# Designs tried in a protein design run: peptides against a protein of PDB entry 6PSE. Part 149

Target 1, 78 residues: chain A of PDB entry 6PSE
Amino acid sequence: PSEEEEYARLVMEAQPEWLRAEVKRLSHELAETTREKIQAAEYGLAVLEEKHQLKLQFEELEVDYEAIRSEMEQLKEA

## One batch from the design tools (peptide; made by RFdiffusion4, then SolubleMPNN)

Design b2_p29_4_s2 (from b2_p29_4, 15 letters changed)
Fold by OpenDDE base, seed 5:
Structure b2_p29_4_s2 (fold): chain B 78 residues (1-78), chain C 78 residues (1-78), chain A 29 residues (1-29)
Amino acid sequence: as target 1 above (78 residues)
Amino acid sequence: as target 1 above (78 residues)
Amino acid sequence: SSALREALKAEFEAALERMRAEAAAREAA
């Protein structure tokens, strides 16, 4: 039997005390996992914002670079 | 009583049938939440990798910019 | 890049909203 089938059987045959403990365990794990999921999403958003800001800085530097490159080209041709 | 206290009381006084149903519900929610957490983490990692690549490109451009700036300064001083 | 950013942002925001809703539902239960 699969682990899932074995677990299902365990739950089916379990006494109330075990079931209560399992509810408590699962509730705790669910709360923790939920918190972790939120944290992961928040982190992802933060990284997205950082990447966006970096992209803006990169584009600004590209403009500045092209300006100086053009000026340099003019100076060298003169 | 807090909702948590009420829930705790419910679990304590619940019959096995309710407890089994609750275990099933919580197990399902935990599985879904876990999947979503992993997905969020994977997306976050992807964004982080993109940001890292962009950072490398930015740093390369900074080097090139400083090089041309220095050359420009030399030309203007001559 | 902008389109991807917006798409990812929307996904993260949606995930956060679902999680908050789920958390609130658990607290309310």
Scores: peptide ipSAE 0.181, ipTM 0.787, DockQ to the pose 0.127; fails the geometry check
Fold by OpenDDE base, seed 2:
Order: C-alpha cells, then structure tokens, then sequence
Structure b2_p29_4_s2 (fold): chain B 78 residues (1-78), chain C 78 residues (1-78), chain A 29 residues (1-29)
C-alpha cells in the first residue's frame, strides 16, 4: 500500500482526538508553507528587479563602450 | 470572537466526519501551496542564475571599457 | 529576457494575489 493509502486509512479509522490534532497540525503547516510561499515570491520579485537594473546598467555601459571604441577607431585611422 | 477562536471551537466540537473532511481539505491545500512554493523558489533561482551570468558579463565589459578608456586617455595626452 | 521577466513577474504577482485573496477570504468567512 502506498503511503497515501495508508494515511487515508489512518484518517478513516482515526479517533476524533487524533483527527483534531491532525487538523491543528495541518493548519499550522499550511500557515507556515503559505508564509514561505509568499517569501519566495517576494524574493523572486526582488531578484527580477535587481536583474532588470543590472541589465539597464549593462546596456548603458555597452553604449559608452561603443562610443569610446568608435572614437578610438577614428583616432587610429587619422 | 476572532475567526481563529471560532474555528478552534468548531474543530473542538466537530464530529469525526467533519474532521475527516477537514483533514482532507487541509491536506489538499497544503499540497497545492507546497507545490506553488517550490515553483516560486525554482523561478527565483532561475532568475538569480541569469542575474549572476549578467553580472559576469557586466564585469567583463567594465574591464574592456577601462582598457579602451585608458588607451584613449594615453592617445589624447600624447 | 524582457518577456521572461514579465512572465515571471506576472506569475509571482499572481501567486501573491491568490495568497492575499485566500487570506482575505478566510478572514471574511
């Protein structure tokens, strides 16, 4: 029997006291997991923003680099 | 009474059939929330890796830029 | 990358919104 089937059987045969305890346990775990999910999403958004800012900086530097490269090329050809 | 207190009372006074249903509900929600948390973490990690690669590229470009800038400065001073 | 960023942002925002909505619904019930 799968762990899931065994757990299902346990739930079906369990006494009210066990069931109440299980509800409390699951409620607690759900609350924690929900908080962690929110934190993960917030972190992901923060990283996305950081990456975006870095990309903008990179693109700005590329423009500056090409400007100097072009000027250098002109000076070497003259 | 807070919703939490009301819920706690409900759990304490509930019949086994309700408790079993609640265990099933909470188990399902926990599984879904856990999956969503993992997914968010995976996406966050992917973005972090992309940001890291971009940072490396940025640093490489900075080195190249400073090299050309220095060469340009030398040419202008001569 | 912009498309990916927007897609990921949308997914994160959607997840946050669902969680907030679920929390609000629990508080309203």
Amino acid sequence: as target 1 above (78 residues)
Amino acid sequence: as target 1 above (78 residues)
Amino acid sequence: SSALREALKAEFEAALERMRAEAAAREAA
Scores: peptide ipSAE 0.175, ipTM 0.782, DockQ to the pose 0.122; fails the geometry check
Fold by OpenDDE base, seed 1:
Structure b2_p29_4_s2 (fold): chain B 78 residues (1-78), chain C 78 residues (1-78), chain A 29 residues (1-29)
Amino acid sequence: as target 1 above (78 residues)
Amino acid sequence: as target 1 above (78 residues)
Amino acid sequence: SSALREALKAEFEAALERMRAEAAAREAA
């Protein structure tokens, strides 16, 4: 049987004491995993914001670069 | 009593059938939350990589910009 | 792209909201 089937059988055959312990374990793991998920989402959002700010800076620099490039080209042609 | 205390009492007084159902519920929620955590982490990593690439492009443009700026300044002074 | 950024932002925000809702539901239970 698969590990899942074995676990299912364990749950079905388990005594109340084991089941209570398993509920406690799962509750703890769920809480931890939830915190980790929140942290991951918060981090991702922060990086996304940083990337956005960097993109704005990049686009501004591109505009400035093209302005100088154009001016320089005009100076060289005159 | 707090909801946590009530829940704890429920778990302590619960019949095996309820406990099995709770194990199943918690297992499902844990699985879902785990998937979501992984997904968030993957997205965050992708954004981080994109930000890094953008940073490299930005730095390259800064170098090019300074080169043109310097050349233009020299042309204006000559 | 702005579209990708907005999509990712929405996904992160949705994830956060789900997590908050789940946490609140646990506190309410």
Scores: peptide ipSAE 0.177, ipTM 0.784, DockQ to the pose 0.125; fails the geometry check
Fold by OpenDDE base, seed 4:
Structure b2_p29_4_s2 (fold): chain B 78 residues (1-78), chain C 78 residues (1-78), chain A 29 residues (1-29)
Amino acid sequence: as target 1 above (78 residues)
Amino acid sequence: as target 1 above (78 residues)
Amino acid sequence: SSALREALKAEFEAALERMRAEAAAREAA
């Protein structure tokens, strides 16, 4: 039997005391996992925002670079 | 009583049938939340990698820009 | 790309909203 089937059997045959303990365990794990999921989402969002700001800075620098490059090229050709 | 206290009382007084159903519910929610957490982490990692590559490109451009800026400044002072 | 950023942002924001709502519902109850 798969672990899932074995677990299902355990739940079906379990005494109330075990079931209450399992509810408590699962509730705790769910709360922790939920917190971790939130943290992961918050982190991902922060990185996205940072990446966006970096992209804007990069594009600004590209404009400035091309301006200087063009001016330099004109001076070299004169 | 807080919802948490009320829930705790419910768990303590619940029949085995309710407890089994609650275990099933919590197991499902935990599995779903875990999947979502993993997905968020994977997306966050992908964005982080993209940001890293962009940072490298930005730093390379900064070096090139400063080189040209310096050369231009020297030419203007001569 | 801006499109990818917006899509990912929307997904993260949606996830956060769901999770905060779930947490708030637990506290409010």
Scores: peptide ipSAE 0.177, ipTM 0.783, DockQ to the pose 0.118; fails the geometry check

Design b2_p29_5_s1 (from b2_p29_5 with R5E E8K P15E E23K V25I L28I F29Y)
Fold by OpenDDE base, seed 1:
Structure b2_p29_5_s1 (fold): chain B 78 residues (1-78), chain C 78 residues (1-78), chain A 29 residues (1-29)
Amino acid sequence: as target 1 above (78 residues)
Amino acid sequence: as target 1 above (78 residues)
Amino acid sequence: SDKEEALKLVELLPEEKQEAARKRIEEIY
């Protein structure tokens, strides 16, 4: 039997005291996992913004670089 | 009483059938939340890698820019 | 799309934070 089937059987045969303990365990794990999920989402959004800012800076530098390159080319042709 | 206290009382007074249903509900929510957490983490890591690659490109461009800037400065001083 | 993937992260946040997070994404895309 699969682990899922075995777990289902365990739950079905369990006494109320075990079930209450399992509810408590699952509630705690859910709360922790929810917090971790939110943290992961917030982190992802933060990194996305950082990447965007870096991209803007990169594009600005590209413009400046091309300007100097063009000026240099003109000077060399003179 | 807080919602947490009310919930705790509910669990304590609940019949086995309700407890089994609650275990099932919590298990499902935990599985979904876990999946969402993992997806968020994977996204964050992907964006982080993209940011890192962009940073490397930016640093390379900075080196090239400073080289041209220096050459231009020398030409203007001559 | 990249924007759609980012918006999926917003949905993982508490409801009270989702609007602000959505606005942050709109500034990027």
Scores: peptide ipSAE 0.467, ipTM 0.872, DockQ to the pose 0.752
Fold by OpenDDE base, seed 2:
Structure b2_p29_5_s1 (fold): chain B 78 residues (1-78), chain C 78 residues (1-78), chain A 29 residues (1-29)
Amino acid sequence: as target 1 above (78 residues)
Amino acid sequence: as target 1 above (78 residues)
Amino acid sequence: SDKEEALKLVELLPEEKQEAARKRIEEIY
């Protein structure tokens, strides 16, 4: 049987004491995982904002670059 | 009592049938939360990689910009 | 869309933080 099937059987055959302990264990893991999920989400949003700011800077530099490129082209043609 | 205390009491007084159901519920929530955590992490990593690539492009453009700026300065001084 | 993906992250946050996070996303997209 799969581990899932074995676990299911264990749960079905378990005594209340084990079940209570399992509830406690799962609750703890859920709490930790939830915290980690939130942290991951917050991190993702932060990186997204950083990327956005970098993009704006990049676009500004592109404009400046093209301006200088154009000016230089004009100077070379004169 | 706090919700946590009330929940704890419920778990302690619950019948096996309720406990099994609670294990099932918590297992499900844990699985979902884990999936969400992983998804968020993967997103964050993807955005981070994009940011990194953008940074490399930005740095390359800065080099090119300075090169043109320098060349133009030389032309104007000549 | 990229915006939709970002909004999925917002939904992972506690409810009390979601509105602020949504506003941050709206400033990007």
Scores: peptide ipSAE 0.465, ipTM 0.871, DockQ to the pose 0.769
Fold by OpenDDE base, seed 4:
Structure b2_p29_5_s1 (fold): chain B 78 residues (1-78), chain C 78 residues (1-78), chain A 29 residues (1-29)
Amino acid sequence: as target 1 above (78 residues)
Amino acid sequence: as target 1 above (78 residues)
Amino acid sequence: SDKEEALKLVELLPEEKQEAARKRIEEIY
């Protein structure tokens, strides 16, 4: 029998006191996991914005670099 | 009374059949929330890695840009 | 797509935060 099947059997055979304790346990774990999920989502969005800003800066630098590179190349060819 | 206090009262007064159903519900929600948390974490890590690679490229370009800028400035001052 | 994946993260947030987060994504994509 799988752990899931064994757990299901425990729930079916459990006394009310155990069931109330299990509801409390699961509620606590759900609350914590929900908080962690939200934090992970917020972090992911923050990193995404940081990456975007960095990309914009990179693209600006590429433009400036190509301008100077081209000018320098022209001077070398003269 | 807060929603949490009301829920606590429901759990204390609930029959075994309701408690078993609540355990099942909470177990399901916990499993889904856990999956979502993991997915969010994996996404965040992927974006973080992309940002890191972009940063390395940016730093390399900065070095090259400063080299050419400096050389060009020297030529202008001559 | 990258935008679709980002929007999936938005859906994980509390409802009251989702609109602001969506706007942030729209500024990127």
Scores: peptide ipSAE 0.463, ipTM 0.871, DockQ to the pose 0.765
Fold by OpenDDE base, seed 3:
Structure b2_p29_5_s1 (fold): chain B 78 residues (1-78), chain C 78 residues (1-78), chain A 29 residues (1-29)
Amino acid sequence: as target 1 above (78 residues)
Amino acid sequence: as target 1 above (78 residues)
Amino acid sequence: SDKEEALKLVELLPEEKQEAARKRIEEIY
């Protein structure tokens, strides 16, 4: 049997004391996992914004670079 | 009493059938929340890697920009 | 799309934070 099937059988045959402890355990894990999910989502959004800002800076530098390149080409041709 | 205290009392007074159903419910929610957490973490990691690559490209462009700027300064002073 | 993936992150946030997060995404895309 799979681990899931074995666990299902355990739950079906368990005493109330074990079931209450399992509810407590699962509730705790769910709360922690929910917090971690939210933190991961917030972090992802923050990094996305940082990447966007960096992209804007990169595009600005590209414009400046092409301007100097063009000016230098003009100076060399003169 | 708080919702948490009320829930705790409910769990303490619940019959085995309710407890088994609650274990099943919590297990399902935990599985879904865990999947969502992992997906969020994977997205954040992917964006972080993209940001890192962009930063490397930006730094390379800065080096090229300073090289052209320096060369142009030399041409103007000559 | 990149925007679609970002919006999936927004949906993982608490409901009270989703509107502000959506606006942040709209500023990028």
Scores: peptide ipSAE 0.462, ipTM 0.871, DockQ to the pose 0.753

Design b2_p29_5_s2 (from b2_p29_5, 8 letters changed)
Fold by OpenDDE base, seed 5:
Structure b2_p29_5_s2 (fold): chain B 78 residues (1-78), chain C 78 residues (1-78), chain A 29 residues (1-29)
Amino acid sequence: as target 1 above (78 residues)
Amino acid sequence: as target 1 above (78 residues)
Amino acid sequence: SDKEKALELVKLLPEEKQAAARARVDKIF
């Protein structure tokens, strides 16, 4: 039997005391996992914003760079 | 009583049938929440990598820009 | 799309935070 089937059987045959303990365990894990999920989402958004700001800065620098490069090229050709 | 206290009491007084159903419910929610957490983490990591690559490109451009800027400044001062 | 992926993150947040988070995404995309 698969682990899933075995677990299902265990739940079906379990006594109330075990079931209460399992509810407590699962509730704890769910709370923890939920916190981690939210944290991951918040982090992802933060990094996304940082990336966006960096992209804007990069684009500005590209414009400035091309301007100077072009001017320099003109001076060298003269 | 708080909702948490009420829930705790419910679990303590619940019949096996309710407890089994609750285990099933919590297991399902945990599985979904876990999937969502992993997905969020993977996305955040991907964006982080993109940000890192962009940062490297930006730093490279900064070096090139400062080189040209310096050369240009020297030419203007001469 | 990239925007859709970002919006998926927003949906993972508590409901009370989702509006503000959506606004942050909208500034990027």
Scores: peptide ipSAE 0.630, ipTM 0.889, DockQ to the pose 0.751
Fold by OpenDDE base, seed 4:
Structure b2_p29_5_s2 (fold): chain B 78 residues (1-78), chain C 78 residues (1-78), chain A 29 residues (1-29)
Amino acid sequence: as target 1 above (78 residues)
Amino acid sequence: as target 1 above (78 residues)
Amino acid sequence: SDKEKALELVKLLPEEKQAAARARVDKIF
């Protein structure tokens, strides 16, 4: 049997005391995992914003660079 | 009583059938929340990598820009 | 799309924070 099938059997055959302990364990793990999920989501959004700001700065610099490059090219051709 | 205290009381007074159902519910929510956490983490890492690549490109352009800017400044001063 | 992925992150947040998070995404996309 798979681990999942064995676990299911354990739950079916378990006494109330074990079941209460398992509810407590799972509740704790769920709370922790939920906190971690939210933290991961917040981090992802923060990095996305940072990437976007960097992209804007890059595009501004690219415009300035092309302007100077073009001016320099014209001076070299003259 | 807080919702947490009320829930704790419910678990203490619950019959085995309710407890088994609660274990099943919590197991399902934990699995889903875990999947969501992992997905969020994977996205965050992908965006972080993209940000890093963009930063490298930005730094390269900045070097090139400063080189041309400096050359242009020298030409204007001469 | 990239916007869709960002919106998926928004959905992972507490409901009371989702509106503000959506506004942040909308400024990017």
Scores: peptide ipSAE 0.631, ipTM 0.889, DockQ to the pose 0.763
Fold by OpenDDE base, seed 2:
Structure b2_p29_5_s2 (fold): chain B 78 residues (1-78), chain C 78 residues (1-78), chain A 29 residues (1-29)
Amino acid sequence: as target 1 above (78 residues)
Amino acid sequence: as target 1 above (78 residues)
Amino acid sequence: SDKEKALELVKLLPEEKQAAARARVDKIF
């Protein structure tokens, strides 16, 4: 039997005391996992914003670089 | 009573059938929440890596820009 | 798309925070 099937059988045959303990355990794990999920989502969005800001800075520098490069090229051709 | 206290009381007084159903519900929610957490974490990591690569490119461009800027400045001073 | 992936993160947040988070995504994409 799969682990899932074995667990399902355990739940079906379990006494109320075990079931209450399992509800408590699962509730706690769900609360923690939910918090972690939210935290991961918030972090992902923050990094995305940081990446975006860096991209804008990079694009600005590219413009400045091309301007100077072009000016330099013109000077070398003169 | 708080919602948490009310829920705790419900669990304490619940029959096995309700408890089994609650274990099933919580297990399902935990599995989904865990998947979502992992997905969010993986996305955040991917964006972080992209940000890092962009940073490296930015730093390389800064070096090139400063080189040309310096050369241009020297030419203007001559 | 990249925007869709970002919006999936927004959906993971508490409902009361999703609107603000969506606005942040919309500024990027």
Scores: peptide ipSAE 0.631, ipTM 0.889, DockQ to the pose 0.746
Fold by OpenDDE base, seed 3:
Structure b2_p29_5_s2 (fold): chain B 78 residues (1-78), chain C 78 residues (1-78), chain A 29 residues (1-29)
Amino acid sequence: as target 1 above (78 residues)
Amino acid sequence: as target 1 above (78 residues)
Amino acid sequence: SDKEKALELVKLLPEEKQAAARARVDKIF
């Protein structure tokens, strides 16, 4: 049987005391995992915004670089 | 009482059948939330890596830009 | 798409924050 099937059997055969403890454990893990999920989502959006700003700066620098490169080429070929 | 305290009381007074159903519900929600957390974390890491590569490219371009700018200044002042 | 991936993150946030987060994504894409 799969681990899931084995766990299901365990739950079916468990006493109320074990079941209450399991509900408590799962509730705690769910709360923690939910907080971590939200934190991960917020972090991802923040990094995305940072990357976007960096990309804009990079594109501006590329334009300036090409302008100077072109002018330099003209001066050297003159 | 808080919602948490009321829920705790419910769990304490619940029958085994309700407890088993609650374990199943919580297990399902935990599994879904865990998948979502991992997905968000993986996305955040991917964007972070992209940002890092972009930063390296930006820094390289800055070096090249300053080199050309300096050379251009020398040519214009000569 | 990249925008779709970002919007998937928005959906993971609390409902009350999703509108503001969507607006942030829309400024990028």
Scores: peptide ipSAE 0.628, ipTM 0.888, DockQ to the pose 0.762

Design b2_p29_5_s3 (from b2_p29_5, 8 letters changed)
Fold by OpenDDE base, seed 5:
Structure b2_p29_5_s3 (fold): chain B 78 residues (1-78), chain C 78 residues (1-78), chain A 29 residues (1-29)
Amino acid sequence: as target 1 above (78 residues)
Amino acid sequence: as target 1 above (78 residues)
Amino acid sequence: SDRERALELVELLPEEEREAARKRIDELY
């Protein structure tokens, strides 16, 4: 049987004491995982914002660079 | 009593059928939350890599820009 | 897109934080 099927059987055959302990365990894991999820989400959003700001700066620099490059090219050709 | 205390009491007084259902519910929520956490982490890592690559490109452009700027400045001063 | 990724991440936040986060996204994208 799969681990899932085995676990399901365990739950079905378990005594109340085990079930209560399992509820407690799962609740704890869920709480931890939820905190980690939120942390990951917050971090991701922060990085996205940083990347966006960097992108804007890069695009501004590209414009400035092209302006100077074009001017330089014109001066060299004349 | 706090919601936590109330829930704890509920678990303590619950019948096996309720406990099994609760284990199932918590397992499901844990699985979903875990998937979401992983998704968030993967997004964050991807964006970090993208940001890093962008930073490298930006720094390269800065060097090129300064080179042209300096040359242009010298030409204008002479 | 980054905007789509951001929106998905916002949905992972606590409900009370989603509105503010969404507003920030709207300002960025």
Scores: peptide ipSAE 0.507, ipTM 0.871, DockQ to the pose 0.873
Fold by OpenDDE base, seed 3:
Structure b2_p29_5_s3 (fold): chain B 78 residues (1-78), chain C 78 residues (1-78), chain A 29 residues (1-29)
Amino acid sequence: as target 1 above (78 residues)
Amino acid sequence: as target 1 above (78 residues)
Amino acid sequence: SDRERALELVELLPEEEREAARKRIDELY
């Protein structure tokens, strides 16, 4: 039997005291996991924004680089 | 009484059938929330890696840019 | 895309924060 099936049997055969404890445990884990999920989402959004800003800076630098490269080429050929 | 206190009372006074149903509900929510947390974490890591690679490219371009800028300055002053 | 990933992350936020977050995304992309 899978762990899931074994757990299901445990729940079905459990006494109220165990069930109450399990509800408490699961509630705690759910609350913690929910906080972690939200934190991860917020962090991901922050990093995306940072990456976006960096990309804009990179693209700007590329433009500036090509401008100088072109000017330098003209100077060398003249 | 807070919602938390009311819920606690409900759990304490609940019959086994309700408790088993609650365990099932919480287990389902926990599993779903866990998957979402993992997804968020994976996205965050991927974006971090992309940002890191972009930063390396940016820094390389900065070096190249300064090299050309310096050379151009020399050409203009000579 | 980054925009799509951002939108998926927004859906993981508390409901009361999603509108503001979506607005920020729309301003970026």
Scores: peptide ipSAE 0.504, ipTM 0.870, DockQ to the pose 0.850
Fold by OpenDDE base, seed 4:
Structure b2_p29_5_s3 (fold): chain B 78 residues (1-78), chain C 78 residues (1-78), chain A 29 residues (1-29)
Amino acid sequence: as target 1 above (78 residues)
Amino acid sequence: as target 1 above (78 residues)
Amino acid sequence: SDRERALELVELLPEEEREAARKRIDELY
């Protein structure tokens, strides 16, 4: 039997005291996992914003670089 | 009474059938929340890697830019 | 795209934070 099937049988055969304890356990785990999920989402959004800012800086530098490169090339060809 | 206190009383007074249903509900929500947490973590990691690669490219361009800028400045001062 | 990934992450936030987060994403992309 799979772990899932075994757990299902356990729940069906359990006494109320065990069930109340299990509800408490699951509620606690859900709360913790929810907090971790939110934290991961917030972190991901922060990194996305950082990457976006870096991309803008990179594109600006590319424009500046090409301007100087072109000027330098013209001077070398003269 | 707080929602937490009210829920605690509900669990304590609940019949076995309700408790089994609540275990099932919480297990399902925990599984979904866990999946979402993992997905968020994976996205965060991917974006971090992308940002890192972009940073390396940016730093390389900065080196090249400063080299040309310095050469150009020397030519203008001569 | 980054915008799509951002929107998916926003949906994982508490409901009360999603509007503000979405607004920030719209300003970025």
Scores: peptide ipSAE 0.503, ipTM 0.870, DockQ to the pose 0.864
Fold by OpenDDE base, seed 2:
Structure b2_p29_5_s3 (fold): chain B 78 residues (1-78), chain C 78 residues (1-78), chain A 29 residues (1-29)
Amino acid sequence: as target 1 above (78 residues)
Amino acid sequence: as target 1 above (78 residues)
Amino acid sequence: SDRERALELVELLPEEEREAARKRIDELY
């Protein structure tokens, strides 16, 4: 039997005291995991914003670079 | 009493059938929340990598830009 | 897209924060 099946059997055969403890454990883990999920989401959003800002800066530099490149090309051709 | 206190009381007074159902519910929610947490983390990591690659490209462009700028300055001073 | 990924992340936030976050995304993209 899989661990899942074994766990399911355990739950089915468990006494109330064990079940209450398990509810408490799971509730705690759920709360913690939920907090971590939210934190991960917030972090991801922050990084997305940072990447976006960097992209804008990159695009601006690209424009400036092309401008100088073009000017230089013109100077060399003159 | 807070919702938490009320819930705690409910758990304490609950019958085994309810407790088993609650364990099942919490297990399911925990699994789902865990999946979501992992997904969020994966997204964050992917974006971080993308940002890093963009940063490298940006730095390369900066070097190229400064090179051209310097060359142009030299040409204009000659 | 980044916008789509952002929206997916927003759905993981507490409900009370989602609207503000969504607005920020809309302003960004």
Scores: peptide ipSAE 0.509, ipTM 0.871, DockQ to the pose 0.867

